# Ledger of designs, part 88: peptides against a protein of PDB entry 7C96

Target 1, 73 residues: chain A of PDB entry 7C96
Amino acid sequence: PVIPDDFRCPISLELMKDPVIVSTGQTYERTCIEKWLQAGHGTCPKTQQTLTSTVLTPNYVLRSLIAQWCEAN

## One batch from the design tools (peptide; made by RFdiffusion4, then SolubleMPNN)

Design b2_p28_1_s2 (from b2_p28_1, 8 letters changed)
Fold by OpenDDE base, seed 5:
Structure b2_p28_1_s2 (fold): chain B 73 residues (1-73), chain A 28 residues (1-28)
Amino acid sequence: as target 1 above (73 residues)
Amino acid sequence: SLEEQIESLYTLSDQEAHELLQQLLEQA
């Protein structure tokens, strides 16, 4: 089945397993965005907006939606 | 490959990485 765009990481382009929200409001796979930050980047990969914080907030709502989708498909 | 391109993303500048992502998203 076709994976909904909102369920795919903007970096890996794969179904997210551990989605996290960055300061710009964009959501990424945790491992991807952590590698990005560790590499010394300071902007949002998708929007180029400057990240005002390095805090990564788990997107539990999206995680749940993805789980439900996986169960149904 | 797509996987190789994504891995190279982390070694690029912020701007170059952004441009690469835009290209990948357009063809996806």
Scores: peptide ipSAE 0.611, ipTM 0.908, DockQ to the pose 0.944
Fold by OpenDDE base, seed 3:
Structure b2_p28_1_s2 (fold): chain B 73 residues (1-73), chain A 28 residues (1-28)
Amino acid sequence: as target 1 above (73 residues)
Amino acid sequence: SLEEQIESLYTLSDQEAHELLQQLLEQA
């Protein structure tokens, strides 16, 4: 089945397993955004907005929605 | 390949990486 766009990581383009929210409010796969930050980038990959923090907040709501979708498909 | 392009994101500048991501998203 086709993966909903909101469930895909903007970087990997794959179904997110550990979605995290950056300071701009965008959500990415944890491993992808961590690699991005470790590479020295200081902006949001999708929006180019400057990240005001490097804190990554787990998106538990989205994780749950993805899990439900996976169970049904 | 798509996987190769994604890996290249990390070595590009922020702006160049953003541009590549936009291209990949349009393709997906």
Scores: peptide ipSAE 0.588, ipTM 0.903, DockQ to the pose 0.925
Fold by OpenDDE base, seed 1:
Order: C-alpha cells, then sequence, then structure tokens
Structure b2_p28_1_s2 (fold): chain B 73 residues (1-73), chain A 28 residues (1-28)
C-alpha cells in the first residue's frame, strides 16, 4: 500500500519508526535527525529554518497513527 | 542510488542538503 506522506521521514523517505519533533515542528526519524545534528547542522532539513533547540520530542501521536496504519495494511 | 544520495546528505552544507531533500521528495 501507499505510505501516507505524513508517515514518511523527510530524510530517509521511509516509514518512520521512531518519529521525533524538532524545534521547528517538523517530524523526522530519530536516527536520521540525530545523524544530522551530529554532523554539525543547525537547520531543519525540510524547511531550512534555524533550529532553536537540539531537543528531540517523541511524536507519540504520529507513532500511534503509524502503528495503526501498519496494522491495517 | 537514492540510498547513497541520502547518506551523502550529511556531508553537504545545510542549504545544499535542503535542496537535495526537496528534489528527492518531489520524486517520491
Amino acid sequence: as target 1 above (73 residues)
Amino acid sequence: SLEEQIESLYTLSDQEAHELLQQLLEQA
């Protein structure tokens, strides 16, 4: 089945397993954004907005939605 | 390949990486 756009990581382009929210409000796969930050980047990959924080907040709502989608498809 | 491009993303500048992602997303 076709993966909903909101369920795909902007970096890996794959279904997110551990989605996290960055300061800009965008959501990425944890491993991807962590590598991004470790590489020394300071902007949001998708929007290019400056990250005001490096804190990553788990997107539990999206995680749940993805899980439900996976169960149904 | 797509996978190789994504891996190279981390070595690019923020701007170039952003541009690459935009291109990849348009193709997806």
Scores: peptide ipSAE 0.612, ipTM 0.907, DockQ to the pose 0.941
Fold by OpenDDE base, seed 2:
Structure b2_p28_1_s2 (fold): chain B 73 residues (1-73), chain A 28 residues (1-28)
Amino acid sequence: as target 1 above (73 residues)
Amino acid sequence: SLEEQIESLYTLSDQEAHELLQQLLEQA
């Protein structure tokens, strides 16, 4: 089945397993965005907006939605 | 490959990586 766009990491283009929210409000796979930050990048990969913080907040709602989708498909 | 292109994002500048990402998203 077609994976909903909101369930795909903007970087890996794969179904997210550990989605986290950056300061711009965009959500990424934790591993991908951590590697992005470690590489020295200071912007949001998708929007190019400057990140005001490097804090990553778990997106539990999205994690749950993805889990439900996986169980149904 | 797509996987190789994704890995290259981390070595590009923020702007170049953004542009590549946008291209990849359009192809997905």
Scores: peptide ipSAE 0.599, ipTM 0.905, DockQ to the pose 0.946

Design b2_p28_1_s3 (from b2_p28_1 with T1S Q6I E8S E19K S28A)
Fold by OpenDDE base, seed 1:
Structure b2_p28_1_s3 (fold): chain B 73 residues (1-73), chain A 28 residues (1-28)
Amino acid sequence: as target 1 above (73 residues)
Amino acid sequence: SLEEKIESLYTLSDEEAHKLLQELLEEA
């Protein structure tokens, strides 16, 4: 089935397994954004906005939605 | 390949990484 755009990581372009929210409000796969930050990038991959924080907040709502989608498809 | 391009994001400068990422997003 076609993966909803909101369920795909902007970086990996794959279904997110551990989605996290960055300071700009965008969500990415944890592994991807961590590598991005570790590489020295200080901007939001999707929006190019400067990240005001490197704190990553788990997106439990999206995680749940993805899980439900996976169960149904 | 797509995978190789994605991995290159982590070795490119911020500017070049964004250019590549936008390219990939447009193709998706």
Scores: peptide ipSAE 0.575, ipTM 0.905, DockQ to the pose 0.788
Fold by OpenDDE base, seed 4:
Structure b2_p28_1_s3 (fold): chain B 73 residues (1-73), chain A 28 residues (1-28)
Amino acid sequence: as target 1 above (73 residues)
Amino acid sequence: SLEEKIESLYTLSDEEAHKLLQELLEEA
C-alpha cells in the first residue's frame, strides 16, 4: 500500500515508528532527528528554520494514526 | 545510493546537508 506522505519521516523517507515534534512543528523519526541534532545541525531539516529548542515532543496523535493505518493496511 | 546519501546528511555541514536533503525531498 502507498504510505501517506505525512506518515513518512522527511529524513529517512520511511514510515515513522517513533514520531517526534520539533520546535517548528515539523515531525520526524526520533532516531533521525536526534542524529541530525547530534551532528551539530541547529535547523529544521524540512523547513530550514532555526530550532528555538532541542526538545523533542512525542507525537502521540500521529503515532496512533500510523498504528491505525498499519492495522488497516 | 539513497541510503548512503541520507547517511551523509549527518557528516555534512548544515548548509550542504540542507542542499542534499532538499534535493532528496524534491526527488521523492
Scores: peptide ipSAE 0.580, ipTM 0.906, DockQ to the pose 0.770
Fold by OpenDDE base, seed 2:
Structure b2_p28_1_s3 (fold): chain B 73 residues (1-73), chain A 28 residues (1-28)
Amino acid sequence: as target 1 above (73 residues)
Amino acid sequence: SLEEKIESLYTLSDEEAHKLLQELLEEA
């Protein structure tokens, strides 16, 4: 089945397993965004906006939605 | 490959990484 766009990491283009929210409000796979930040990038991959913080907040709602989708498909 | 392109994002400059990322997003 076709994976909903909101369930795909903008970096890996794969179904997110551990989605986290950055300061711009965009969500990424934790591993991907951590590598991005560790590489020295200080911008949001999708929007190119400067990140005001490097804090990553778990997106539990999206995690749950993805889990439900996986169970149904 | 796509995987190789994604991995290259972490070795490119910020500007070049964004260029590549936008290309990948357009192809998706």
Scores: peptide ipSAE 0.580, ipTM 0.905, DockQ to the pose 0.781
Fold by OpenDDE base, seed 3:
Structure b2_p28_1_s3 (fold): chain B 73 residues (1-73), chain A 28 residues (1-28)
Amino acid sequence: as target 1 above (73 residues)
Amino acid sequence: SLEEKIESLYTLSDEEAHKLLQELLEEA
Protein backbone atom coordinates (compact mmCIF):
# COMPACT_ATOMS: atom_id res chain seq x y z
CA PRO B 1 0.00 0.00 0.00
CA VAL B 2 0.98 3.63 -0.52
CA ILE B 3 2.55 5.21 2.55
CA PRO B 4 0.91 8.51 3.58
CA ASP B 5 3.24 11.47 3.04
CA ASP B 6 2.95 12.52 6.68
CA PHE B 7 4.29 9.14 7.74
CA ARG B 8 7.44 9.36 5.60
CA CYS B 9 10.67 10.88 6.82
CA PRO B 10 11.57 13.91 4.68
CA ILE B 11 15.15 12.62 4.55
CA SER B 12 14.91 8.85 4.09
CA LEU B 13 11.53 9.02 2.33
CA GLU B 14 10.66 5.86 4.26
CA LEU B 15 8.05 5.05 6.89
CA MET B 16 9.19 6.54 10.18
CA LYS B 17 9.89 4.18 13.07
CA ASP B 18 11.16 6.63 15.67
CA PRO B 19 9.77 10.04 14.70
CA VAL B 20 11.19 13.08 16.51
CA ILE B 21 10.29 16.76 16.36
CA VAL B 22 12.92 19.47 15.84
CA SER B 23 12.74 23.10 16.95
CA THR B 24 10.93 24.14 13.76
CA GLY B 25 8.12 21.71 14.45
CA GLN B 26 9.03 19.36 11.61
CA THR B 27 9.27 15.62 12.24
CA TYR B 28 12.01 13.26 11.04
CA GLU B 29 13.28 9.76 11.65
CA ARG B 30 15.59 10.01 14.66
CA THR B 31 18.58 8.34 13.01
CA CYS B 32 18.32 10.54 9.93
CA ILE B 33 18.12 13.87 11.72
CA GLU B 34 20.88 12.88 14.13
CA LYS B 35 23.16 12.08 11.20
CA TRP B 36 22.17 15.37 9.60
CA LEU B 37 23.13 17.32 12.70
CA GLN B 38 26.31 15.33 13.24
CA ALA B 39 27.31 16.14 9.67
CA GLY B 40 27.37 19.79 10.68
CA HIS B 41 24.08 20.94 9.25
CA GLY B 42 22.35 23.51 11.43
CA THR B 43 19.15 23.91 9.46
CA CYS B 44 15.84 22.11 9.18
CA PRO B 45 16.02 19.74 6.18
CA LYS B 46 12.44 20.45 5.12
CA THR B 47 12.17 24.20 5.71
CA GLN B 48 15.83 25.31 5.67
CA GLN B 49 15.11 27.35 8.80
CA THR B 50 17.95 27.63 11.29
CA LEU B 51 17.45 25.29 14.22
CA THR B 52 17.24 27.19 17.51
CA SER B 53 17.89 23.99 19.43
CA THR B 54 19.32 20.54 18.80
CA VAL B 55 16.86 18.94 21.21
CA LEU B 56 14.86 16.15 19.60
CA THR B 57 11.41 15.48 21.04
CA PRO B 58 9.76 12.10 20.42
CA ASN B 59 6.54 12.42 18.46
CA TYR B 60 4.52 9.79 20.28
CA VAL B 61 1.26 10.80 18.66
CA LEU B 62 2.63 10.25 15.18
CA ARG B 63 4.32 7.03 16.27
CA SER B 64 0.93 5.75 17.40
CA LEU B 65 -0.78 6.80 14.19
CA ILE B 66 1.87 5.06 12.12
CA ALA B 67 1.55 1.92 14.22
CA GLN B 68 -2.20 1.89 13.70
CA TRP B 69 -1.75 2.34 9.97
CA CYS B 70 0.75 -0.50 9.82
CA GLU B 71 -1.67 -2.80 11.62
CA ALA B 72 -4.40 -2.02 9.13
CA ASN B 73 -2.20 -2.25 6.03
CA SER A 1 20.76 5.16 -6.64
CA LEU A 2 18.32 6.72 -4.20
CA GLU A 3 20.19 5.23 -1.26
CA GLU A 4 23.47 6.67 -2.48
CA LYS A 5 21.91 10.10 -2.92
CA ILE A 6 20.51 10.06 0.61
CA GLU A 7 23.86 9.08 2.07
CA SER A 8 25.56 11.90 0.19
CA LEU A 9 23.43 14.40 2.14
CA TYR A 10 25.71 13.84 5.09
CA THR A 11 28.89 14.66 3.18
CA LEU A 12 27.68 17.75 1.30
CA SER A 13 27.61 21.36 2.44
CA ASP A 14 24.37 22.82 3.77
CA GLU A 15 23.57 24.48 0.46
CA GLU A 16 24.33 21.44 -1.67
CA ALA A 17 22.56 19.10 0.73
CA HIS A 18 19.39 21.19 0.57
CA LYS A 19 19.50 21.22 -3.22
CA LEU A 20 19.79 17.45 -3.32
CA LEU A 21 17.08 17.02 -0.70
CA GLN A 22 14.69 19.11 -2.75
CA GLU A 23 15.40 16.93 -5.76
CA LEU A 24 14.63 13.82 -3.75
CA LEU A 25 11.39 15.30 -2.41
CA GLU A 26 10.26 16.23 -5.90
CA GLU A 27 11.02 12.73 -7.12
CA ALA A 28 8.98 11.12 -4.35
Scores: peptide ipSAE 0.581, ipTM 0.906, DockQ to the pose 0.789

Design b2_p28_1_s4 (from b2_p28_1 with T1S K5R Q6I E8Q E15K E23Q E26A)
Fold by OpenDDE base, seed 3:
Structure b2_p28_1_s4 (fold): chain B 73 residues (1-73), chain A 28 residues (1-28)
Amino acid sequence: as target 1 above (73 residues)
Amino acid sequence: SLEERIEQLYTLSDKEAHELLQQLLAES
């Protein structure tokens, strides 16, 4: 089945397994955004907005929604 | 390949990486 756009990482374009929220409010796969930051980037990949923090907050709600979707499909 | 293109994001500038990302999103 087709994966909902909101469930895909903007970087990997794959179903997110460990979604995390950046300071801009966008959600990415943890591995992808960590690589992005380690590469020296200081902006949000999707929006180009400057990241005011490097803190990555787990998106538990989205994680649960994705899990539910996977169970149903 | 798609994976190869994604890997390029990490070696580009923020702006160029963003542009590439938008291209990839448009193709998906």
Scores: peptide ipSAE 0.632, ipTM 0.918, DockQ to the pose 0.926
Fold by OpenDDE base, seed 4:
Structure b2_p28_1_s4 (fold): chain B 73 residues (1-73), chain A 28 residues (1-28)
Amino acid sequence: as target 1 above (73 residues)
Amino acid sequence: SLEERIEQLYTLSDKEAHELLQQLLAES
């Protein structure tokens, strides 16, 4: 089945397993955005907006939606 | 490969990485 765009990581372009929200409100796969931050980047990969924080917040809602989608497909 | 191109994001500047990402997204 076709993976919904909102379920794909903007970096890996794959179905997210551990989605996290950055300060700009965008969601990425944890491993991808952690590598991004570790590389010294200070902006949001997708939007180029400056990250006001490096805190990564788990997107539990999206995780649940993805899980439900996977169960149904 | 796509994976190799994605890995380049981490070695580029923020701007260049963003541009590469936009290219990848456009191709997907």
Scores: peptide ipSAE 0.637, ipTM 0.920, DockQ to the pose 0.924
Fold by OpenDDE base, seed 2:
Structure b2_p28_1_s4 (fold): chain B 73 residues (1-73), chain A 28 residues (1-28)
Amino acid sequence: as target 1 above (73 residues)
Amino acid sequence: SLEERIEQLYTLSDKEAHELLQQLLAES
């Protein structure tokens, strides 16, 4: 079935396994955004807004929703 | 490939990477 847009990483375009929230409020796959930051980028990939922090917050709600979707599909 | 294009994001400037990402999203 079609993967909901909110469940796909804006970078990898794949179903997120470990979604994390950046300072702009956007959610990405952890490995993708970490690589992005390690590459020296200072903006949000999707919105181009400046990141005010490099702290990544786990999106547990989304993780749960994705898990539920995977079980049903 | 898509995978190769995604890897390019990490070598481009923020602006260029953003533009590439927008292209990828538009194609998906």
Scores: peptide ipSAE 0.634, ipTM 0.919, DockQ to the pose 0.925
Fold by OpenDDE base, seed 5:
Structure b2_p28_1_s4 (fold): chain B 73 residues (1-73), chain A 28 residues (1-28)
Amino acid sequence: as target 1 above (73 residues)
Amino acid sequence: SLEERIEQLYTLSDKEAHELLQQLLAES
């Protein structure tokens, strides 16, 4: 089945397993965005907006939605 | 490959990486 766009990481383009929200509100796979930050980048990969914080907030809602989708498909 | 192109994101500047992502999204 077709994977919903909102369930795919903007970086890896794969179904997210550990989605986290950055300061701009965009969601990425944790491993991808951590590598991005570790590389010294200071902007949001998708929007280029400056990241005002390096805090990564788990997107539990999205994680749950993805889990529900996976069990149904 | 797609995976190899994605790995390049981490070695590029913020601007160049963004441009690469836009290209990848357009191709998908």
Scores: peptide ipSAE 0.637, ipTM 0.919, DockQ to the pose 0.915

Design b2_p28_2_s1 (from b2_p28_2, 11 letters changed)
Fold by OpenDDE base, seed 5:
Structure b2_p28_2_s1 (fold): chain B 73 residues (1-73), chain A 28 residues (1-28)
Amino acid sequence: as target 1 above (73 residues)
Amino acid sequence: SREEYIEELMQTFEISREEAEKIYDFMT
């Protein structure tokens, strides 16, 4: 089935397994955003806004939605 | 610019230009 865009990481373009939220409110696959930050970038890949924090917050709601979708498809 | 960002994506994630363009287009 076609993966809903909201369930795909903006970077990997794949179904997110460990979605995390950055300070701008955007969600990415943890490994992807960590690579971005480790490369020395301090911005949100999608919005290009400067991150006020490098803290990554797990998106449990999205994780659950993805799990439900996977079960149904 | 778009081109500069594509290059940043390529370098950061060690991916092809084609993949970087797909990423950029998906985000924007």
Scores: peptide ipSAE 0.726, ipTM 0.942, DockQ to the pose 0.861
Fold by OpenDDE base, seed 4:
Structure b2_p28_2_s1 (fold): chain B 73 residues (1-73), chain A 28 residues (1-28)
Amino acid sequence: as target 1 above (73 residues)
Amino acid sequence: SREEYIEELMQTFEISREEAEKIYDFMT
């Protein structure tokens, strides 16, 4: 089935398994955004806005929605 | 620029130009 765009990581382009939210409100796969940050980037990959924080917050709502989608498809 | 960003993606994630372009297009 077609994966909803909102469920795909902007970087991996795959269904997110561990979605995390950055300070700009965008969500990415944890491993992807961590690599981006470790490479020395301080911006949001999608928006290119400067991050006000490097804290990554788990997107539990999205994780749940993705899990439900996976169970149904 | 688009080209510079694609190169950044390639270097950061060690991916091909094709993959980097797909990522860029998805983000924009």
Scores: peptide ipSAE 0.727, ipTM 0.942, DockQ to the pose 0.860
Fold by OpenDDE base, seed 2:
Structure b2_p28_2_s1 (fold): chain B 73 residues (1-73), chain A 28 residues (1-28)
Amino acid sequence: as target 1 above (73 residues)
Amino acid sequence: SREEYIEELMQTFEISREEAEKIYDFMT
């Protein structure tokens, strides 16, 4: 089935398994955004805005929505 | 620029230009 764009990581382009929110409000797969930050980047990949924090917050709502979608498809 | 960002993606994630372009197009 066609995966909703909102359920795909902007970096991996795959269904997110461990979605996390960055300071700009964008959500990414944890491993992808961590790699981006580890490379020395201090910006949001999607918006290119400077991150005000490097804290990654789990997006539990999205995780749940993805799980429900996977169950139905 | 687009080209500069494509190269940045390629280097950071060690992916092909084609994959980097797909990522960029998805984000923008």
Scores: peptide ipSAE 0.722, ipTM 0.941, DockQ to the pose 0.909
Fold by OpenDDE base, seed 3:
Structure b2_p28_2_s1 (fold): chain B 73 residues (1-73), chain A 28 residues (1-28)
Amino acid sequence: as target 1 above (73 residues)
Amino acid sequence: SREEYIEELMQTFEISREEAEKIYDFMT
């Protein structure tokens, strides 16, 4: 089945397993955004906006939606 | 620029140009 774009990490292009929200409100796979930050970048990959914080917040809502989609497909 | 960002993606994630272009196109 075709994976909804909103469920795909902008970096890995795959279904997110551990989605996290950055300060800009964009969501990424945890491992992907961590690699980006570790490389010295302080921007949001998708928007290129400067992050006001490097805190990564789990996107529990999206995680649940993805789980529901996976169960149905 | 697009080209500069493609290069940043390639270096950061150690991926091919083709993969980096796919990522860029998906995000924009």
Scores: peptide ipSAE 0.723, ipTM 0.941, DockQ to the pose 0.859

Design b2_p28_2_s2 (from b2_p28_2, 10 letters changed)
Fold by OpenDDE base, seed 5:
Structure b2_p28_2_s2 (fold): chain B 73 residues (1-73), chain A 28 residues (1-28)
Amino acid sequence: as target 1 above (73 residues)
Amino acid sequence: SKEEYIQDLMDTFNISEEEAEKIYNFMN
């Protein structure tokens, strides 16, 4: 089935398994954003804004929505 | 710039320019 855009990581373009929120409010797959940060980038891939923090917060709401979608499809 | 960003994506994730452009288009 077609994966809803909101459930896809902006980087991997795949269904997110471990979605995390960055300081700009954007959500990415954890492994993707960690690679971006490790490469020395301090910006949000989507917005290009400088991150005020490198802390990654799990997006539990989105994780739940994705789980519900996967169960139904 | 867009071109610099595309290159950063390619280098960071070891992907082709085509894949990097797909990412860019998805975000924009």
Scores: peptide ipSAE 0.701, ipTM 0.939, DockQ to the pose 0.900
Fold by OpenDDE base, seed 3:
Structure b2_p28_2_s2 (fold): chain B 73 residues (1-73), chain A 28 residues (1-28)
Amino acid sequence: as target 1 above (73 residues)
Amino acid sequence: SKEEYIQDLMDTFNISEEEAEKIYNFMN
């Protein structure tokens, strides 16, 4: 089945397993955004905005929505 | 620039230019 774009990580382009929110409000797969930050980048990959914080917040709502979609498809 | 951004993606994730462009297009 076709994966909804909102459920795909902007970096991996795959269904997110551990979605996290960055300070700009964008969501990424945890491992992807961590690699980006570890590489020395302090910006949001999608918006190019400077991150005001490097804290990554789990997106539990999205995780649940993805789980529901996976069960139905 | 776009070119520099593509290069950053390639270096960070060890992907081809083609894959990096797919990422760029998905975000834009």
Scores: peptide ipSAE 0.698, ipTM 0.939, DockQ to the pose 0.901
Fold by OpenDDE base, seed 2:
Structure b2_p28_2_s2 (fold): chain B 73 residues (1-73), chain A 28 residues (1-28)
Amino acid sequence: as target 1 above (73 residues)
Amino acid sequence: SKEEYIQDLMDTFNISEEEAEKIYNFMN
């Protein structure tokens, strides 16, 4: 089935398993954004804005939506 | 620049230029 774009990590382009929100409000797969930050980048990959914080917040709502989609497809 | 960003993606995620461009296009 076609995976909704909103359920895909902007980096891996795959269905997100552990979606996290960065300070800009964008969501990524945890492992992807962590690699980006560990590489020394302090920007949001999608917006290229400087992150005001490197704290990653789990996107539980999206995780739930993805789970529901997976069950239906 | 776009070119620099593409290179950053390639280096960070060990992917080809083609894959990096796919990522760029998805985000933009």
Scores: peptide ipSAE 0.699, ipTM 0.938, DockQ to the pose 0.900
Fold by OpenDDE base, seed 4:
Structure b2_p28_2_s2 (fold): chain B 73 residues (1-73), chain A 28 residues (1-28)
Amino acid sequence: as target 1 above (73 residues)
Amino acid sequence: SKEEYIQDLMDTFNISEEEAEKIYNFMN
């Protein structure tokens, strides 16, 4: 089935398994954004804004929505 | 620039230019 864009990581382009929110409010797959940050980039991949924090906050709501979608599809 | 960003994606994730452009287009 067609994966909703909101459920896809902007980097991997795949269904997110461990979605995390960065300081700009954008959500990414944890492994993807961690690689980006570890590479020395202090910006949000999507907005290219400088991150005010490198803290990654789990997006539990989205994780739940994705899980529900997967069960139905 | 776009080109610099594409290169950063390629280097960071070890992907082709084509795949990097797909990512760029998805974000924009």
Scores: peptide ipSAE 0.703, ipTM 0.940, DockQ to the pose 0.903

Design b2_p28_2_s3 (from b2_p28_2, 8 letters changed)
Fold by OpenDDE base, seed 2:
Structure b2_p28_2_s3 (fold): chain B 73 residues (1-73), chain A 28 residues (1-28)
Amino acid sequence: as target 1 above (73 residues)
Amino acid sequence: SREEQIQELMETFNISREEAEKILNAMN
């Protein structure tokens, strides 16, 4: 089945397992964005905006939606 | 710039230019 675009990490292009939200409101796979930050980047990969915080907030809503989709497909 | 984005992706994730461009094209 075709994976909904919103369920794919903008970086890995794969179905997200642990989606997290950055300060710009964009969501990424945790491991991807952590690697990005660890590499010394302080910007949002997608928007290129400077992150006002490096705190990563779990996107529980999206996680649930993905889980539901995986269960049905 | 787009080129900077490509370089950042390539270096950070150890991917080819082709893969980096694929990612950027999907983002934009």
Scores: peptide ipSAE 0.722, ipTM 0.940, DockQ to the pose 0.909
Fold by OpenDDE base, seed 4:
Structure b2_p28_2_s3 (fold): chain B 73 residues (1-73), chain A 28 residues (1-28)
Amino acid sequence: as target 1 above (73 residues)
Amino acid sequence: SREEQIQELMETFNISREEAEKILNAMN
């Protein structure tokens, strides 16, 4: 079945395995956003807003939703 | 700009312009 858009990383376009939330509220696959930050970027890839923090917060809710979806599909 | 975004994606993730544009189009 088709993967819901909200479950795909905006960068990799793949089902997220370790979704994390950036300061702008957008969620990305951890490895993707870490590469972005490591490259010296201080903005949100999707919104281009400046990140007020480089802290990445695990999106446990989304992780759970993805797990439930995977179980059902 | 859009072009700058494309360049950033290409350089950061070592992907083609086509892939970068695909990503950008999906985000916006």
Scores: peptide ipSAE 0.720, ipTM 0.940, DockQ to the pose 0.864
Fold by OpenDDE base, seed 3:
Structure b2_p28_2_s3 (fold): chain B 73 residues (1-73), chain A 28 residues (1-28)
Amino acid sequence: as target 1 above (73 residues)
Amino acid sequence: SREEQIQELMETFNISREEAEKILNAMN
């Protein structure tokens, strides 16, 4: 079945396994956004806004939704 | 700019221009 767009990482374009939220509120796969930050970028890939924090917050709600979808499909 | 974004993605993730453009198109 078709993967919902909201379940795909904006960078990898794949189903997220470890979704994390950045300061702008956007969600990415942890490994993707970490690589972006490690490369010296201090902006949100999607919005281009400057990140006010480098803290990555696990998106537990989305993780749960993805898990439920995977179980049903 | 869009071109700068493409370059940043290509260099950061070691992907082709085609892949970088696919990413940007999906974001928009």
Scores: peptide ipSAE 0.722, ipTM 0.940, DockQ to the pose 0.861
Fold by OpenDDE base, seed 5:
Structure b2_p28_2_s3 (fold): chain B 73 residues (1-73), chain A 28 residues (1-28)
Amino acid sequence: as target 1 above (73 residues)
Amino acid sequence: SREEQIQELMETFNISREEAEKILNAMN
């Protein structure tokens, strides 16, 4: 089945398992964005905007949508 | 710059230039 684009991590290009939201509002796979931050980057990979916070907020809504999609496909 | 983004992705995730460009193309 074709994975919806909104369900893919912008970095891994794979179906997200633990989606998190950064301060710019973009969502990434937790593992990917954490590795990016650990490398010393303080910007959003997609938008290049400086992150006002390094706090990662779980995207529970998206997680639920992905789970529902996986159950149906 | 785009080149800077490519280098950052390659170094951070230990991926090839081709893979980094694929990511950037999908983002833009």
Scores: peptide ipSAE 0.722, ipTM 0.940, DockQ to the pose 0.917

Design b2_p28_2_s4 (from b2_p28_2 with F5K T7E E11K Y13F R19K)
Fold by OpenDDE base, seed 3:
Structure b2_p28_2_s4 (fold): chain B 73 residues (1-73), chain A 28 residues (1-28)
Amino acid sequence: as target 1 above (73 residues)
Amino acid sequence: SREEKIEDLMKTFNISREKAEEIYEAMN
């Protein structure tokens, strides 16, 4: 089945397993965004905006939606 | 720039230019 774009990580281009929200409001796969930050980048890959915080907040709502989609497809 | 972003993706994730370009195009 076709994976909804909103369920795919902007970096890995795969279905997100551990989606996290950055300060800009964008969501990424945790491992992907962590690698980006560890490489010395302090910006949002999608928007190029400087992150006001390096805190990564789990996107539980999206995680749930993805789980529901996976169960139905 | 586009080229700088492509290079950053390649280095950060150890991927080919083709894959990096695919990611960039999907983001834009």
Scores: peptide ipSAE 0.521, ipTM 0.904, DockQ to the pose 0.894
Fold by OpenDDE base, seed 1:
Structure b2_p28_2_s4 (fold): chain B 73 residues (1-73), chain A 28 residues (1-28)
Amino acid sequence: as target 1 above (73 residues)
Amino acid sequence: SREEKIEDLMKTFNISREKAEEIYEAMN
């Protein structure tokens, strides 16, 4: 089935398994955004805005939605 | 710039230019 756009990581383009929210409000797969930050980048890949914080907050709501979708498909 | 971002994606994730361009286009 077609994966909803909001369920795919902007970087990996794959279904997110561990979605995290950055300071700009965008959500990415944890592994992807961590690699981006570790590479020395301080911007949001999608919006190109400077991150005000490097803290990554788990997106529990999205994680739950993805889990429900996976169960149904 | 677009080119700089594509290069950053290629280097950071060790992916081909084609894949990096695909990612870039999807984000923009």
Scores: peptide ipSAE 0.530, ipTM 0.906, DockQ to the pose 0.895
Fold by OpenDDE base, seed 4:
Structure b2_p28_2_s4 (fold): chain B 73 residues (1-73), chain A 28 residues (1-28)
Amino acid sequence: as target 1 above (73 residues)
Amino acid sequence: SREEKIEDLMKTFNISREKAEEIYEAMN
């Protein structure tokens, strides 16, 4: 089945397993954005905006939606 | 720039230029 765009990581282009929100409000797969940050980047990959914080907030709502989608497909 | 972002993606994720370009275009 076709994966909804909102369920795919902007970097991996795959269904997110552990979606996290960065300070700009964009959501990424945790492992992807962590690699980006560890590489020394301080910007949001998608928007190019400077991150005001490196805190990664779990996107619980999206995680639940993805889980529901996976169960149905 | 576009080229800089492509190179950053390639280096960060150890992916091909083609894959990096795909990601970049999807983001923009």
Scores: peptide ipSAE 0.515, ipTM 0.902, DockQ to the pose 0.896
Fold by OpenDDE base, seed 5:
Structure b2_p28_2_s4 (fold): chain B 73 residues (1-73), chain A 28 residues (1-28)
Amino acid sequence: as target 1 above (73 residues)
Amino acid sequence: SREEKIEDLMKTFNISREKAEEIYEAMN
């Protein structure tokens, strides 16, 4: 089935398994954004805004929505 | 810039230019 755009990581373009929120409010797959940060980047891939923090917050709501979608499809 | 971002994506994720461009366009 077609994966909803909101459920895809902006980087991997795949269904997110471990979605995390960055300081700008954008959500990415954890592994993707971690690689971005480890490469020395301090900006949000989507918005190019400078990250005020490197803390990654799990997006539990989105994780739940994705899980529900996967169960139904 | 667009080109700089594409190159960063290529290097960071070890992907082709085509894939990096696809990602960039999807973000915008």
Scores: peptide ipSAE 0.535, ipTM 0.906, DockQ to the pose 0.900

